# Ledger of designs, part 85: peptides against a protein of PDB entry 5FRP

Target 1, 225 residues: chain A of PDB entry 5FRP
Amino acid sequence: VEWTESIPQIIATREDISKELNQALAKTFIDSDPRVRRTSVMIFNKVPVTEIWKNITNKAIYTSLLHLAREKHKEVRELCINTMAKFYSNSLNEIERTYQNKEIWEIIDTIPSTLYNLYYINDLNINEQVDSVIFEYLLPFEPDNDKRVHRLLTVLSHFDKKAFTSFFAFNARQIKISFAISKYIDFSKFLNNQESMSSSQGPIVMNKYNQTLQWLASGLSDSTK

## One batch from the design tools (peptide; made by RFdiffusion4, then SolubleMPNN)

Design b2_p17_3_s4 (from b2_p17_3, 10 letters changed)
Fold by OpenDDE base, seed 3:
Structure b2_p17_3_s4 (fold): chain B 225 residues (1-225), chain A 17 residues (1-17)
Amino acid sequence: as target 1 above (225 residues)
Amino acid sequence: MDELKELIEKIEKEEEE
């Protein structure tokens, strides 16, 4: 009987603990010390996605996480960008959409837009990181066409106008890169053939090969600058 | 930092219960 009477108090204490936890965590995301903010972001990397969704119910935490993508502190920003992209992907894979978590999903669904909007900062390091997380987490390689299309549609379904613009620009760039790589491979194969290289086309292909390499290098360097 | 560690420990402990 005494144990049963303690259960509501324990549950209430746990709810209070959970509430206090969420409140404390919300404060850490906006702490003036970048180390505190960094540690806060790391929670999303260390804790399984299912447990995060279960225990972190304060919307402000998720909003604050997304805001850190534009953080002035480089390390925190970089960590945040990677974390939010990964968290998005994991959430799509592991978290069901329910009525109870709808409000959190509304925030999480903005992650793709948040990331694509970072291109407008016009920072090369940020651009490279965004490119990386897009391929790794947002739009990963998926051999199944239906799954790939579904993921793409999911990502695009919550885009703002700016994100769409960035998306198309990114895709246009990727198409060009893909084309250049394809040509590079073709040229390389041609040049590796001694008979082909000795032909009248040899010098022409060599020139095109060099131009392609230079273009690729410049594009990659622009991504590294 | 200490509060955050405590928080993580609490979350981990709740996963074990």
Scores: peptide ipSAE 0.028, ipTM 0.623, DockQ to the pose 0.012; fails the geometry check
Fold by OpenDDE base, seed 5:
Structure b2_p17_3_s4 (fold): chain B 225 residues (1-225), chain A 17 residues (1-17)
Amino acid sequence: as target 1 above (225 residues)
Amino acid sequence: MDELKELIEKIEKEEEE
């Protein structure tokens, strides 16, 4: 009997703790100190996705997380981009859509658009990071065709116009890169053959090889930046 | 920042239980 009477107090205390937690977290995501913002983002990396969904119920926190993808502080931004992509993927895999979490899902479902919209910043480092998280988390390798298609449709279903444009541009670029890499390999094989190099085609292939390398290199971010 | 760390630790502990 005494235990039953304590349950409402425990629930109330937990609700209060949860509310306080959510309020505190909401503030930390918008804190002026990048270290605080970083730590806030790290919660989403360290805590299992199921616990995040259970304990973080304030939609403002999720909105703030997504906003950090465009923040000025490089480290926080980069962390945020990786975190939100991973969180999206984990959520799709582990979180059921319910009436209660609908509002949060409405935000989470915008993560793909948020990420693809980062291409409009026209920063090579950001572009590379977005490319990376797309392959790792948004559209990972999936041998099952049905699952792959389902994931793709899920990702695309909430795209805005800008995200679609970026998506097509990304794919077009990937095709070009793939082609260039293939040619690079072919040229490299040719150049490694001494007989081929001594042929009339040798100088031509060498030139094409150099052009291909230059093109590939131009698409890479400066590691010093 | 300290409060946030404490909260993270609490959440992590609750997951281990």
Scores: peptide ipSAE 0.027, ipTM 0.623, DockQ to the pose 0.013
Fold by OpenDDE base, seed 4:
Structure b2_p17_3_s4 (fold): chain B 225 residues (1-225), chain A 17 residues (1-17)
Amino acid sequence: as target 1 above (225 residues)
Amino acid sequence: MDELKELIEKIEKEEEE
């Protein structure tokens, strides 16, 4: 574990990372010890994206990173999901597409599909995390319309069929959630008015309010799990 | 893992020289 923690510093300081280092690093991503795998993932967080692309040339490392999104160890998986999403975004922003790095880009371009495919696991915690990284890294808020559309098209351009299905389901769910929140607010405003609360509609609105609240709550992961 | 450690040690040694 301690030696893997030194890797980010080595990568940041050494431009000539040997083929051997890449091979050794590739092994750490598939190590049986989750601490080793965690540390391996952290390299992508600690090292600047430009240095990663420059020094990590073994495509197996990137492939292995993507595979960790489905690993059994929760902490490593969660870290991996955040890491790959962030790395994807940073790569889009900072790394030019060249002939030399095309093979790595072919892998990186599958990150959106990899993430959206996690919805098929049907795990509420994973779903919430994927939702979060989509908004934070994949499809962040962008006030410039052209940039926003370009990003969206980039993300969608490499989707597999399953990812598209998940994408549409996600959007449908978001619309529904937005609607529910809007109704929740409306009901809350109604109930906060004493005259309205005392009206014949009071109990009806209260019931709808509770139903809406329950529905919203059911979509939230149990933080204790 | 052992190979990586050895390589890291080698790199660190080379940086000290």
Scores: peptide ipSAE 0.025, ipTM 0.542, DockQ to the pose 0.010; fails the geometry check
Fold by OpenDDE base, seed 1:
Structure b2_p17_3_s4 (fold): chain B 225 residues (1-225), chain A 17 residues (1-17)
Amino acid sequence: as target 1 above (225 residues)
Amino acid sequence: MDELKELIEKIEKEEEE
């Protein structure tokens, strides 16, 4: 009888402890000290995704995590971008969508849009990092066609208009880069042929080759071209 | 609060190593 009466108190105490923990954690994400904010982000890297979803129930924490993607402090921002992308991918793989976690999923589902919207900041370092996390976590290489398509559709299904625009711009750029690389290869093959190099076309191809290299060098660094 | 502090301290120590 005494044991049964203690269970509600233990559950209530655990809920209270959990609530207090969530409240305390929410404050650390907005702390004035960037080290505190950094440590808060690291929780999402060090704790398994299943435990995060179980124990972090305050939606404000997830919202705050997403906001740190635009943090002025470079180290915190970079950590946050990697962390949120990884967390998104892990969540898709390991967390089921339930009625209880719906509100958190509504926030997590905005991570792709949040990341693609970072391109509008027009910062080269941010763009490079976003490119990296897209290939690593959002749209990773997947040999299974059905899984690949499903992931793509999942990512796109929650895009805002700006994210879609950014997505298409990114893909258009990738196509241009691929085309430029193909040209580079063709020009290189031509230039490696002594007979072709000695021809009247040699100087023309060399010029095009150099232009292609310059474009690639500038384009790999400039996400807007 | 105590668990959070402990977790934060643990993470900070692991990063300094």
Scores: peptide ipSAE 0.029, ipTM 0.632, DockQ to the pose 0.012; fails the geometry check

Design b2_p17_4_s1 (from b2_p17_4, 8 letters changed)
Fold by OpenDDE base, seed 3:
Structure b2_p17_4_s1 (fold): chain B 225 residues (1-225), chain A 17 residues (1-17)
Amino acid sequence: as target 1 above (225 residues)
Amino acid sequence: EDKEIKEFLESLESLLS
């Protein structure tokens, strides 16, 4: 009976520790010392993505991570760009979208836009790094057509206007418009599969597809002017 | 302070892993 009474206290202590951890980490991400900020970013590289999502629940931490992509300190900025791209990819692969993590996903879903917006800084070093992380993490080579199309649509579905413009300007050269078109064709074939449409994910995929098509159509119309 | 923060972050990393 005595051990049962201690359980609530232990649980409460763990919750307190988690809260304190999140508060402390939120502070370290905005610390004036670049070394502290760097160390904070490294947590996202060293800790498995599943554990990060489980234990880091403070939205401010994720927002701060994204802001570091435009930091003045070169080393921290470069680390952040690589980290956030990798984290995005890992999250897409390993983390399910739930009601509980919706608010964090809303932030994470802006990572592609955040990265593509870095092209507007017009820095060659940044551009090269962004190119690298796009090919390595954001839009990696995927032999499975369905997965490849799904990833592309996921990335594009959260683009702002600037990111979309950058995507066409820079990646249209590498991602041959032909390849994008090919992916859309493949996607159309996938959508025509009745089994896929009957799934609970069918409507969600269709909505993303329609949004992407609308954005593509809008972007193409602006380029022809 | 820097050392303490670093140690703290390392400790946190260990707790999360």
Scores: peptide ipSAE 0.084, ipTM 0.728, DockQ to the pose 0.015; fails the geometry check
Fold by OpenDDE base, seed 5:
Structure b2_p17_4_s1 (fold): chain B 225 residues (1-225), chain A 17 residues (1-17)
Amino acid sequence: as target 1 above (225 residues)
Amino acid sequence: EDKEIKEFLESLESLLS
Protein backbone atom coordinates (compact mmCIF):
# COMPACT_ATOMS: atom_id res chain seq x y z
CA VAL B 1 0.00 0.00 0.00
CA GLU B 2 2.78 2.42 0.86
CA TRP B 3 4.52 1.77 -2.44
CA THR B 4 1.50 2.55 -4.57
CA GLU B 5 0.86 5.78 -2.80
CA SER B 6 4.45 6.88 -2.98
CA ILE B 7 4.93 6.41 -6.71
CA PRO B 8 2.82 9.34 -7.88
CA GLN B 9 4.36 11.61 -5.30
CA ILE B 10 7.83 10.45 -6.19
CA ILE B 11 7.32 11.25 -9.86
CA ALA B 12 6.30 14.82 -9.07
CA THR B 13 9.45 16.18 -7.38
CA ARG B 14 12.61 15.47 -9.48
CA GLU B 15 15.54 15.80 -7.06
CA ASP B 16 13.77 14.17 -4.16
CA ILE B 17 12.52 11.60 -6.59
CA SER B 18 15.95 10.37 -7.48
CA LYS B 19 16.89 9.73 -3.92
CA GLU B 20 13.67 7.97 -3.10
CA LEU B 21 13.83 5.89 -6.23
CA ASN B 22 17.36 4.88 -5.46
CA GLN B 23 16.39 3.92 -1.96
CA ALA B 24 13.45 1.92 -3.18
CA LEU B 25 15.49 0.14 -5.80
CA ALA B 26 18.16 -0.66 -3.26
CA LYS B 27 15.52 -2.42 -1.22
CA THR B 28 14.17 -4.41 -4.14
CA PHE B 29 17.60 -5.77 -4.95
CA ILE B 30 17.75 -7.39 -1.55
CA ASP B 31 14.11 -8.41 -1.38
CA SER B 32 13.38 -11.88 -0.08
CA ASP B 33 11.34 -12.72 -3.17
CA PRO B 34 13.53 -13.87 -6.07
CA ARG B 35 11.01 -12.48 -8.51
CA VAL B 36 11.50 -9.02 -7.11
CA ARG B 37 15.25 -9.36 -7.31
CA ARG B 38 14.96 -10.62 -10.86
CA THR B 39 12.84 -7.68 -11.87
CA SER B 40 15.34 -5.35 -10.28
CA VAL B 41 18.16 -6.84 -12.31
CA MET B 42 16.09 -6.54 -15.46
CA ILE B 43 16.10 -2.78 -15.08
CA PHE B 44 19.77 -2.83 -15.94
CA ASN B 45 18.96 -4.78 -19.08
CA LYS B 46 16.11 -2.63 -20.27
CA VAL B 47 17.33 0.84 -19.44
CA PRO B 48 20.15 2.38 -21.46
CA VAL B 49 23.48 2.39 -19.68
CA THR B 50 23.71 6.17 -19.83
CA GLU B 51 20.39 6.53 -18.08
CA ILE B 52 21.35 4.00 -15.46
CA TRP B 53 24.52 5.90 -14.61
CA LYS B 54 22.62 9.15 -14.55
CA ASN B 55 19.75 8.07 -12.37
CA ILE B 56 21.11 5.29 -10.21
CA THR B 57 23.62 6.93 -7.94
CA ASN B 58 23.31 4.76 -4.86
CA LYS B 59 26.42 2.61 -4.80
CA ALA B 60 24.63 0.00 -2.73
CA ILE B 61 22.54 -0.92 -5.74
CA TYR B 62 25.60 -1.71 -7.80
CA THR B 63 27.16 -3.63 -4.96
CA SER B 64 23.98 -5.62 -4.55
CA LEU B 65 23.91 -6.38 -8.25
CA LEU B 66 27.38 -7.85 -8.06
CA HIS B 67 26.50 -9.92 -5.03
CA LEU B 68 23.64 -11.56 -6.87
CA ALA B 69 26.20 -13.33 -9.03
CA ARG B 70 26.59 -15.78 -6.19
CA GLU B 71 22.94 -16.02 -5.31
CA LYS B 72 21.44 -19.41 -4.64
CA HIS B 73 18.48 -18.85 -6.91
CA LYS B 74 19.67 -20.11 -10.27
CA GLU B 75 17.55 -17.97 -12.52
CA VAL B 76 18.40 -14.75 -10.73
CA ARG B 77 22.06 -15.66 -10.61
CA GLU B 78 22.23 -16.45 -14.29
CA LEU B 79 20.43 -13.28 -15.19
CA CYS B 80 22.69 -11.27 -12.96
CA ILE B 81 25.85 -12.71 -14.47
CA ASN B 82 24.73 -11.84 -17.97
CA THR B 83 23.50 -8.45 -16.89
CA MET B 84 26.60 -7.33 -15.07
CA ALA B 85 28.87 -8.47 -17.89
CA LYS B 86 26.85 -6.61 -20.46
CA PHE B 87 26.59 -3.59 -18.22
CA TYR B 88 30.33 -3.57 -17.74
CA SER B 89 30.96 -3.65 -21.46
CA ASN B 90 28.42 -0.96 -22.18
CA SER B 91 29.82 1.20 -19.42
CA LEU B 92 33.32 0.95 -20.81
CA ASN B 93 32.05 1.94 -24.21
CA GLU B 94 29.68 4.72 -23.27
CA ILE B 95 30.49 6.13 -19.84
CA GLU B 96 33.35 8.50 -19.19
CA ARG B 97 35.31 8.34 -16.00
CA THR B 98 34.76 11.47 -13.96
CA TYR B 99 35.32 12.55 -10.42
CA GLN B 100 31.59 12.39 -9.78
CA ASN B 101 31.17 8.79 -10.85
CA LYS B 102 34.46 7.53 -9.46
CA GLU B 103 32.89 5.62 -6.62
CA ILE B 104 30.54 3.78 -8.94
CA TRP B 105 33.37 2.98 -11.33
CA GLU B 106 35.33 1.51 -8.47
CA ILE B 107 32.53 -0.99 -8.06
CA ILE B 108 31.98 -1.60 -11.77
CA ASP B 109 35.68 -2.18 -12.30
CA THR B 110 35.42 -5.20 -10.02
CA ILE B 111 32.95 -6.95 -12.32
CA PRO B 112 35.65 -8.83 -14.24
CA SER B 113 37.15 -10.12 -11.02
CA THR B 114 33.72 -10.98 -9.72
CA LEU B 115 33.00 -13.03 -12.81
CA TYR B 116 36.35 -14.80 -12.96
CA ASN B 117 36.10 -15.67 -9.30
CA LEU B 118 32.97 -17.66 -10.09
CA TYR B 119 35.19 -20.34 -11.61
CA TYR B 120 36.24 -21.30 -8.11
CA ILE B 121 32.72 -22.46 -7.36
CA ASN B 122 33.57 -25.39 -9.61
CA ASP B 123 30.13 -25.62 -11.17
CA LEU B 124 30.01 -26.64 -14.80
CA ASN B 125 26.98 -24.55 -15.63
CA ILE B 126 28.44 -21.47 -14.02
CA ASN B 127 31.73 -22.02 -15.79
CA GLU B 128 30.02 -22.25 -19.13
CA GLN B 129 28.07 -19.11 -18.49
CA VAL B 130 31.14 -17.22 -17.39
CA ASP B 131 32.96 -18.37 -20.51
CA SER B 132 30.09 -17.13 -22.58
CA VAL B 133 29.84 -13.68 -21.04
CA ILE B 134 33.59 -13.21 -21.13
CA PHE B 135 33.63 -13.92 -24.83
CA GLU B 136 30.57 -11.87 -25.54
CA TYR B 137 30.98 -8.86 -23.27
CA LEU B 138 34.23 -8.65 -21.33
CA LEU B 139 36.67 -9.52 -24.05
CA PRO B 140 34.66 -9.40 -27.24
CA PHE B 141 36.14 -9.80 -30.64
CA GLU B 142 37.62 -6.48 -31.73
CA PRO B 143 39.40 -6.10 -35.04
CA ASP B 144 41.17 -2.94 -33.92
CA ASN B 145 44.36 -3.98 -32.19
CA ASP B 146 44.66 -0.89 -30.05
CA LYS B 147 41.11 -1.17 -28.81
CA ARG B 148 41.50 -4.85 -28.16
CA VAL B 149 44.68 -4.38 -26.17
CA HIS B 150 43.19 -1.48 -24.28
CA ARG B 151 40.16 -3.54 -23.33
CA LEU B 152 42.31 -6.41 -22.20
CA LEU B 153 44.49 -4.15 -20.10
CA THR B 154 41.44 -2.52 -18.61
CA VAL B 155 39.99 -5.87 -17.63
CA LEU B 156 43.26 -7.11 -16.17
CA SER B 157 44.12 -3.90 -14.35
CA HIS B 158 41.60 -4.54 -11.60
CA PHE B 159 42.07 -8.27 -11.20
CA ASP B 160 42.69 -9.79 -7.86
CA LYS B 161 45.09 -12.69 -7.57
CA LYS B 162 42.37 -15.29 -7.89
CA ALA B 163 40.98 -13.69 -10.99
CA PHE B 164 44.39 -13.70 -12.62
CA THR B 165 44.80 -17.35 -11.86
CA SER B 166 41.43 -18.25 -13.30
CA PHE B 167 42.04 -16.05 -16.31
CA PHE B 168 45.14 -17.94 -17.27
CA ALA B 169 43.55 -21.25 -16.53
CA PHE B 170 40.33 -20.89 -18.46
CA ASN B 171 40.54 -18.08 -20.95
CA ALA B 172 44.12 -17.86 -22.06
CA ARG B 173 43.37 -20.08 -25.01
CA GLN B 174 40.44 -18.01 -26.14
CA ILE B 175 42.44 -14.83 -25.89
CA LYS B 176 45.22 -16.30 -27.95
CA ILE B 177 42.79 -17.39 -30.59
CA SER B 178 41.18 -14.00 -30.76
CA PHE B 179 44.51 -12.28 -31.16
CA ALA B 180 45.56 -14.74 -33.79
CA ILE B 181 42.39 -14.13 -35.72
CA SER B 182 42.97 -10.44 -35.51
CA LYS B 183 46.47 -10.85 -36.85
CA TYR B 184 45.14 -13.05 -39.60
CA ILE B 185 42.76 -10.34 -40.64
CA ASP B 186 45.52 -7.76 -40.66
CA PHE B 187 47.76 -9.98 -42.69
CA SER B 188 44.98 -10.73 -45.10
CA LYS B 189 44.42 -7.06 -45.66
CA PHE B 190 48.09 -6.57 -46.24
CA LEU B 191 48.27 -9.44 -48.67
CA ASN B 192 45.36 -8.09 -50.64
CA ASN B 193 47.33 -4.95 -51.31
CA GLN B 194 49.53 -5.58 -54.32
CA GLU B 195 51.84 -2.73 -53.51
CA SER B 196 52.49 -4.15 -50.10
CA MET B 197 53.13 -7.58 -51.51
CA SER B 198 55.71 -6.26 -53.91
CA SER B 199 57.57 -4.52 -51.13
CA SER B 200 60.45 -5.94 -49.16
CA GLN B 201 58.02 -6.62 -46.35
CA GLY B 202 55.89 -8.86 -48.51
CA PRO B 203 57.76 -12.09 -47.93
CA ILE B 204 58.06 -11.39 -44.23
CA VAL B 205 54.36 -10.77 -43.84
CA MET B 206 53.57 -13.82 -45.91
CA ASN B 207 55.66 -15.93 -43.64
CA LYS B 208 53.93 -14.56 -40.57
CA TYR B 209 50.61 -15.10 -42.23
CA ASN B 210 51.37 -18.73 -42.87
CA GLN B 211 52.54 -19.23 -39.34
CA THR B 212 49.39 -17.65 -38.01
CA LEU B 213 47.22 -19.81 -40.22
CA GLN B 214 49.00 -22.90 -39.12
CA TRP B 215 48.60 -21.94 -35.50
CA LEU B 216 44.93 -21.16 -35.95
CA ALA B 217 44.31 -24.39 -37.78
CA SER B 218 45.97 -26.40 -35.07
CA GLY B 219 44.20 -24.52 -32.31
CA LEU B 220 40.78 -24.75 -33.85
CA SER B 221 41.19 -28.41 -34.56
CA ASP B 222 42.03 -29.02 -30.95
CA SER B 223 39.01 -27.08 -29.78
CA THR B 224 36.67 -29.15 -31.90
CA LYS B 225 37.93 -32.38 -30.43
CA GLU A 1 2.61 -6.99 -1.84
CA ASP A 2 4.32 -8.72 -4.75
CA LYS A 3 2.04 -7.01 -7.19
CA GLU A 4 2.79 -3.63 -5.72
CA ILE A 5 6.50 -4.18 -5.89
CA LYS A 6 6.26 -5.32 -9.48
CA GLU A 7 4.28 -2.28 -10.42
CA PHE A 8 6.78 -0.09 -8.70
CA LEU A 9 9.65 -1.65 -10.56
CA GLU A 10 7.84 -1.27 -13.84
CA SER A 11 7.22 2.35 -13.06
CA LEU A 12 10.83 2.79 -12.14
CA GLU A 13 11.91 1.21 -15.38
CA SER A 14 9.66 3.52 -17.31
CA LEU A 15 11.01 6.51 -15.49
CA LEU A 16 14.61 5.57 -16.06
CA SER A 17 14.10 4.84 -19.75
Scores: peptide ipSAE 0.089, ipTM 0.727, DockQ to the pose 0.014
Fold by OpenDDE base, seed 1:
Structure b2_p17_4_s1 (fold): chain B 225 residues (1-225), chain A 17 residues (1-17)
Amino acid sequence: as target 1 above (225 residues)
Amino acid sequence: EDKEIKEFLESLESLLS
């Protein structure tokens, strides 16, 4: 009986600890000392993604993490770019989308746009780093066609106009129209397979596909101008 | 300062792990 009575207090203590942790971390991400900000980012590298999602519930922390991608301090910025890309990939692989974590996912889903928008800074070092994290974490090589298509659609579905333009320019520069076409074909195959499967996700994928096509068409028209 | 930051991070890691 005494043990049962202590459980709520322990849970309450854990909740209190969680609240205090979130409050403290929110402050450290915006600290004036770059070393403190760096240390804050390192938490996302050292702690498993599942534990991060479980314990860090303040959306401001995630927003602050994303803002550090444009940090003036080079070391912090570089660390942040790698960290957020990896965190995005790990989240897609390991974290389910629920009603409870929807607000956090809305922020995390902007990571691809955040990264692609860094190309507009026109810094060679930043560009190289963004290229690296795109190939390593955002759009990694995936032999499974369905997984590859799904990842691509997920990344593209949350692009802002600027990110899409950068993506198109990058693909156009690499003359991988072939790759874009290949992806289009893969999307078409995926949709055909999903249409054969009366899955509840079919309409969502179709909508994303149509949006992607419209964006590709608009990008191609702009490049021919 | 670096020591304090390290200790803080270690504390956070322990809480999150």
Scores: peptide ipSAE 0.083, ipTM 0.731, DockQ to the pose 0.014; fails the geometry check
Fold by OpenDDE base, seed 4:
Structure b2_p17_4_s1 (fold): chain B 225 residues (1-225), chain A 17 residues (1-17)
Amino acid sequence: as target 1 above (225 residues)
Amino acid sequence: EDKEIKEFLESLESLLS
């Protein structure tokens, strides 16, 4: 009975500690020393996403993380871009949307737009990094069509006009290629199955396979020019 | 000050892990 009475106090103490930690971390993200900011960003890389969402409740921390994508310090910026993309992907995969975390999700949902807006800086190194994290974390290769479409729709659902423009300019072609490759693999599997080839769908799939190959060949040739 | 902040962040990382 005595231990039950202590639970509220323990919870209260934990809340207080959590608040202090959040306040301290919020300060480190905006510290004048790039090394401190870098270390702060690394928390999001080293700590499991579920624990981050549980313990970091100050929205200012997440906002600060996103702002570091345009950090003047190159190393911090590069780390941040990679970190926020990965964190976004992990959050989509592991964190449910609830009423309690809605305010944080509102910030996290802006990560795709934040990343695509970096193309307007017109820096080749940044562009390459953004390309990399988009294909690794934001819109990764997914063999399951439903999952792939769902992810794409999720990413696009929060785009501003500038992000859409960047998407079409830089990534749309690559995404189409990825989809085509995925379809090609599926067709190849189908074609390797003799039972499937003997079905009424065999000729239809073969036709689609050939069309896909032609499209891929054309797209790849254009990329080498 | 930098040392203290670094130690704090390391501690935080350990706590959140």
Scores: peptide ipSAE 0.089, ipTM 0.734, DockQ to the pose 0.014

Design b2_p17_4_s2 (from b2_p17_4, 8 letters changed)
Fold by OpenDDE base, seed 4:
Structure b2_p17_4_s2 (fold): chain B 225 residues (1-225), chain A 17 residues (1-17)
Amino acid sequence: as target 1 above (225 residues)
Amino acid sequence: EDEEIENFLKKLNELLE
């Protein structure tokens, strides 16, 4: 446990993390002691995403990380779920897709499916956590429509059938709300522009704005009941 | 496998020193 806690510092300070480190980490992720597994997961939280991708090259580590989402130990599982979601988001934002990292990306791209598949466990605490990480990391609020759509398409592009089913069952409403909010913001910006309001499109946008507000109001009221 | 971990720990400790 103690040595694993030092790993983040080592990774941050040294560019040449040895094959031995990767081998050791691969073992710690599957260690029988949940404290060791926990510490292993924490590496992904403490080390910058760019350094992780650079230094952790053993694909088994990433696979093991994803498997911990179904860990029996609650604390490790919860940590893992948060960690993998955050890592996914950070990777999308900071890591370029190259030929060299293709194999790792193939694993990372399954994180959304891995998370959505957790709904089938039918555990309320897990469901709440998955909801939380989806909103925070997988499909965060993005005011830029192009970026938001691109992120959504990226997330959905690697869904398995079960993940799609879960997405529509548990998250469809949230996605609609997110899109509605983004439209609301766009409409508000439009309406605040006097030149736009004076255009022939003004009344049309105003109507859509009102419809969006009504929809949002109805949706928010249902979530509070 | 245990020996490999021990060796790695030793190496890590040496690097931290």
Scores: peptide ipSAE 0.021, ipTM 0.620, DockQ to the pose 0.010
Fold by OpenDDE base, seed 3:
Structure b2_p17_4_s2 (fold): chain B 225 residues (1-225), chain A 17 residues (1-17)
Amino acid sequence: as target 1 above (225 residues)
Amino acid sequence: EDEEIENFLKKLNELLE
């Protein structure tokens, strides 16, 4: 908490400090030491999104952040994937689109595509992380239909062809999950009815119920492959 | 340039502690 208050004070003091900060940060994002790169990414986690947009004006920093999603160093990569997804969500919620920040938005708007393209690496750990950040930050649960549709359209509006392909594949998994849950509920209702359970359909439903439970219990990511 | 980076990193580390 004290740290987040101190950074604005350091950044806000002089225009000269802002330029120096941007130049230094651009270098730290591409530093050979993973610890330095990690620290650079952590700035985006610790500093409020509004202050980041105000003070970080060098496009290269944002581009470098996105590139770290494919970094070989696991810890930095994982941190970056989580950070960029969260930053995207926070930006959509808190940052207005203006003429002055248009060029930065052009980069930030590619975050969803960048994340969905990670599925093509075909790494299980990366896939799980991407699934997680999509549900948590990109397409979070939204009960308001208009807001949900608007967010979805925003996310999709800047997709490349590969991202669309990955999205449909992911959406197909979601459909399967929703279908499985729906069937589980139906099976549960059926099994709670003694007359239905004693019918010729009873054993069939019981078998499907067990299969559904096993599928759900095996983990959503692995079972939807 | 290297001194500026080092100073920046030092400040960042101090802030992150």
Scores: peptide ipSAE 0.027, ipTM 0.667, DockQ to the pose 0.013; fails the geometry check
Fold by OpenDDE base, seed 1:
Formats: sequence, structure tokens, C-alpha cells
Structure b2_p17_4_s2 (fold): chain B 225 residues (1-225), chain A 17 residues (1-17)
Amino acid sequence: as target 1 above (225 residues)
Amino acid sequence: EDEEIENFLKKLNELLE
């Protein structure tokens, strides 16, 4: 942790050193050793967002970070997905859009699309992680309506067609889940009524209940629309 | 973790040379 935090400090000391370090970091993000790539990602996780934006100016580093979301190495990929989502959220909250950082923002603004496009990989573990980071970082709970809407619009404003499709699919899935939960509740109430259980409807409802439970147990990562 | 950091720093140093 300490070494990671020292990087921006070193970069800030000299412009020439800063350039060299940025170049070196760009290479470490694409190193053949997954441990090196992992450690590179940790810079974005452990260093304050303001310091990252100030000292990491090589756009290739940010691009490489986003590419690691599709990394074959599971640990690196998982770390990257969490890191980039968090970094996006922190950037929205703490970094102003200026002319000087425009090029970096153009990359960072693609993070939501990058994440939503991961659903097309059709991997349950990835889907679960993407679901998690969406709720935690991209579209977090916000009691203020204006802020919530603004965040939503910000996220959607840079979506490509695939991301939009994925977004709607996700929403459709959520609706189905909500409906299934409602059915679960209704079935539970029915099952708790002894008179209802003794009726001819009892076995039918029990069957539907079990089907609903099985569907719910398949996980929230289900790609079914 | 410490080993990973050391390896990273070593690699970074090599890239800076």
C-alpha cells in the first residue's frame, strides 16, 4: 500500500521523471506476468483519485485498465472490474471536467459501456460482479431525486448500442425478479394457510412455488430477459 | 503480497533503465 501511494508523489517531483514513469506504468499494465498487471491495477485502487488524475497523464494507461476487464486471468479481471467502477464513481464525484483532462474523460466515460458489454461474455461470475458494481458504484442508491437522475443520465449518455441493449435486458430481468419475489410471497402465504393446502389447488401451488424457487436460485446473474 | 510488490518494483525499475 505504501509503495503504491508513493508513486504519485514521485511522479509529481519532475516532469521528465513523470513521463518516464507513465511510460513504464503503461508497460506494466500489459506485462506478461499477471502479478505485475494486478499490482498496476492496485495503483488506481489505493491512490486517491485526485492524485491519479494529476499524475497519470498517459491515456494508454487508462485504456489498458479498461482492457483488463476482459483479462483471462480471473483475479486480475475481478480486481480490474471493481477498480474501474469505483474509479469511475470517484471521478464523477471529485474530478472536474476541464479542457486539459478532456482526453482522459473520454476514456473514463466509456467505463459504463465497458462494464455493461461484459454481459455479452455470458459468464455467470462476470455477470454477478457486474451486477454488484452497477449497484455499488455506477448507479448507487441515492435518495436525492435530482442527483439520482443526473447520475443515470450521465451513465446512459455514453452508452453504445450494445450497452443500451444490455441495460434494458438488465432492467427486464429485474422486473422479472421482482415479479418472482411477489409470487414467492403469495405462494408462501398460500402455503401457510392449511385450508388452502388441503384444497385441490395445494399441489398445483406447491409445484409453482418450487419452480419459482428454482428460478430465483439460479442467481441474479441470469442473462434471461 | 510483499513479494508481488517487490517484483513489480523490480520490473518497473527494469523498464525505467
Scores: peptide ipSAE 0.045, ipTM 0.677, DockQ to the pose 0.013
Fold by OpenDDE base, seed 5:
Structure b2_p17_4_s2 (fold): chain B 225 residues (1-225), chain A 17 residues (1-17)
Amino acid sequence: as target 1 above (225 residues)
Amino acid sequence: EDEEIENFLKKLNELLE
């Protein structure tokens, strides 16, 4: 079958070729060409989550998506990490759990663990990206306490031991960052007061301020500080 | 990006044949 339309459009409009599409897509996700794999991942970014769940029924595709988080090709890996995190969040928000989609949900529910396990690679760039997607997609800002707690519990409910360990380490880092930011603000206020600057405490506070700035500037991925 | 999409479509078509 020769397709003249874009893949996203095909997925959205052609249920009759869904089986064949799923079979083909399963192969493209594991293609030897990184460009093919990349484009395959992009489908999850271009197609609405509801349409993905409706039309992509081959569990192997979802499994393959998760595996690409450890892809050797940097661009594909980075795209995959962002994509799977976003897809997880969107799925939680928009997709109901049913008996029919249970098998897919079993895979999707492992996304948080998959992401947190990437910390064990000990790559600063990967760590930074994982931090980013956690804040943006996995545990986003939620003003509703019940929703926030529910999301947190959902994320944690499928953690393996390693993911829990990483999670706590991540939280510890966040606390440190928060503390540093708070101190930065306090120091900034102090420094803006001319009387305080002229005091004996002025040089001391200035030094602490500079240290805080240096720490903050070292990047959010630095867990050792 | 357009080239990548075209290549992907080509590959997909090949797999469907």
Scores: peptide ipSAE 0.042, ipTM 0.672, DockQ to the pose 0.012

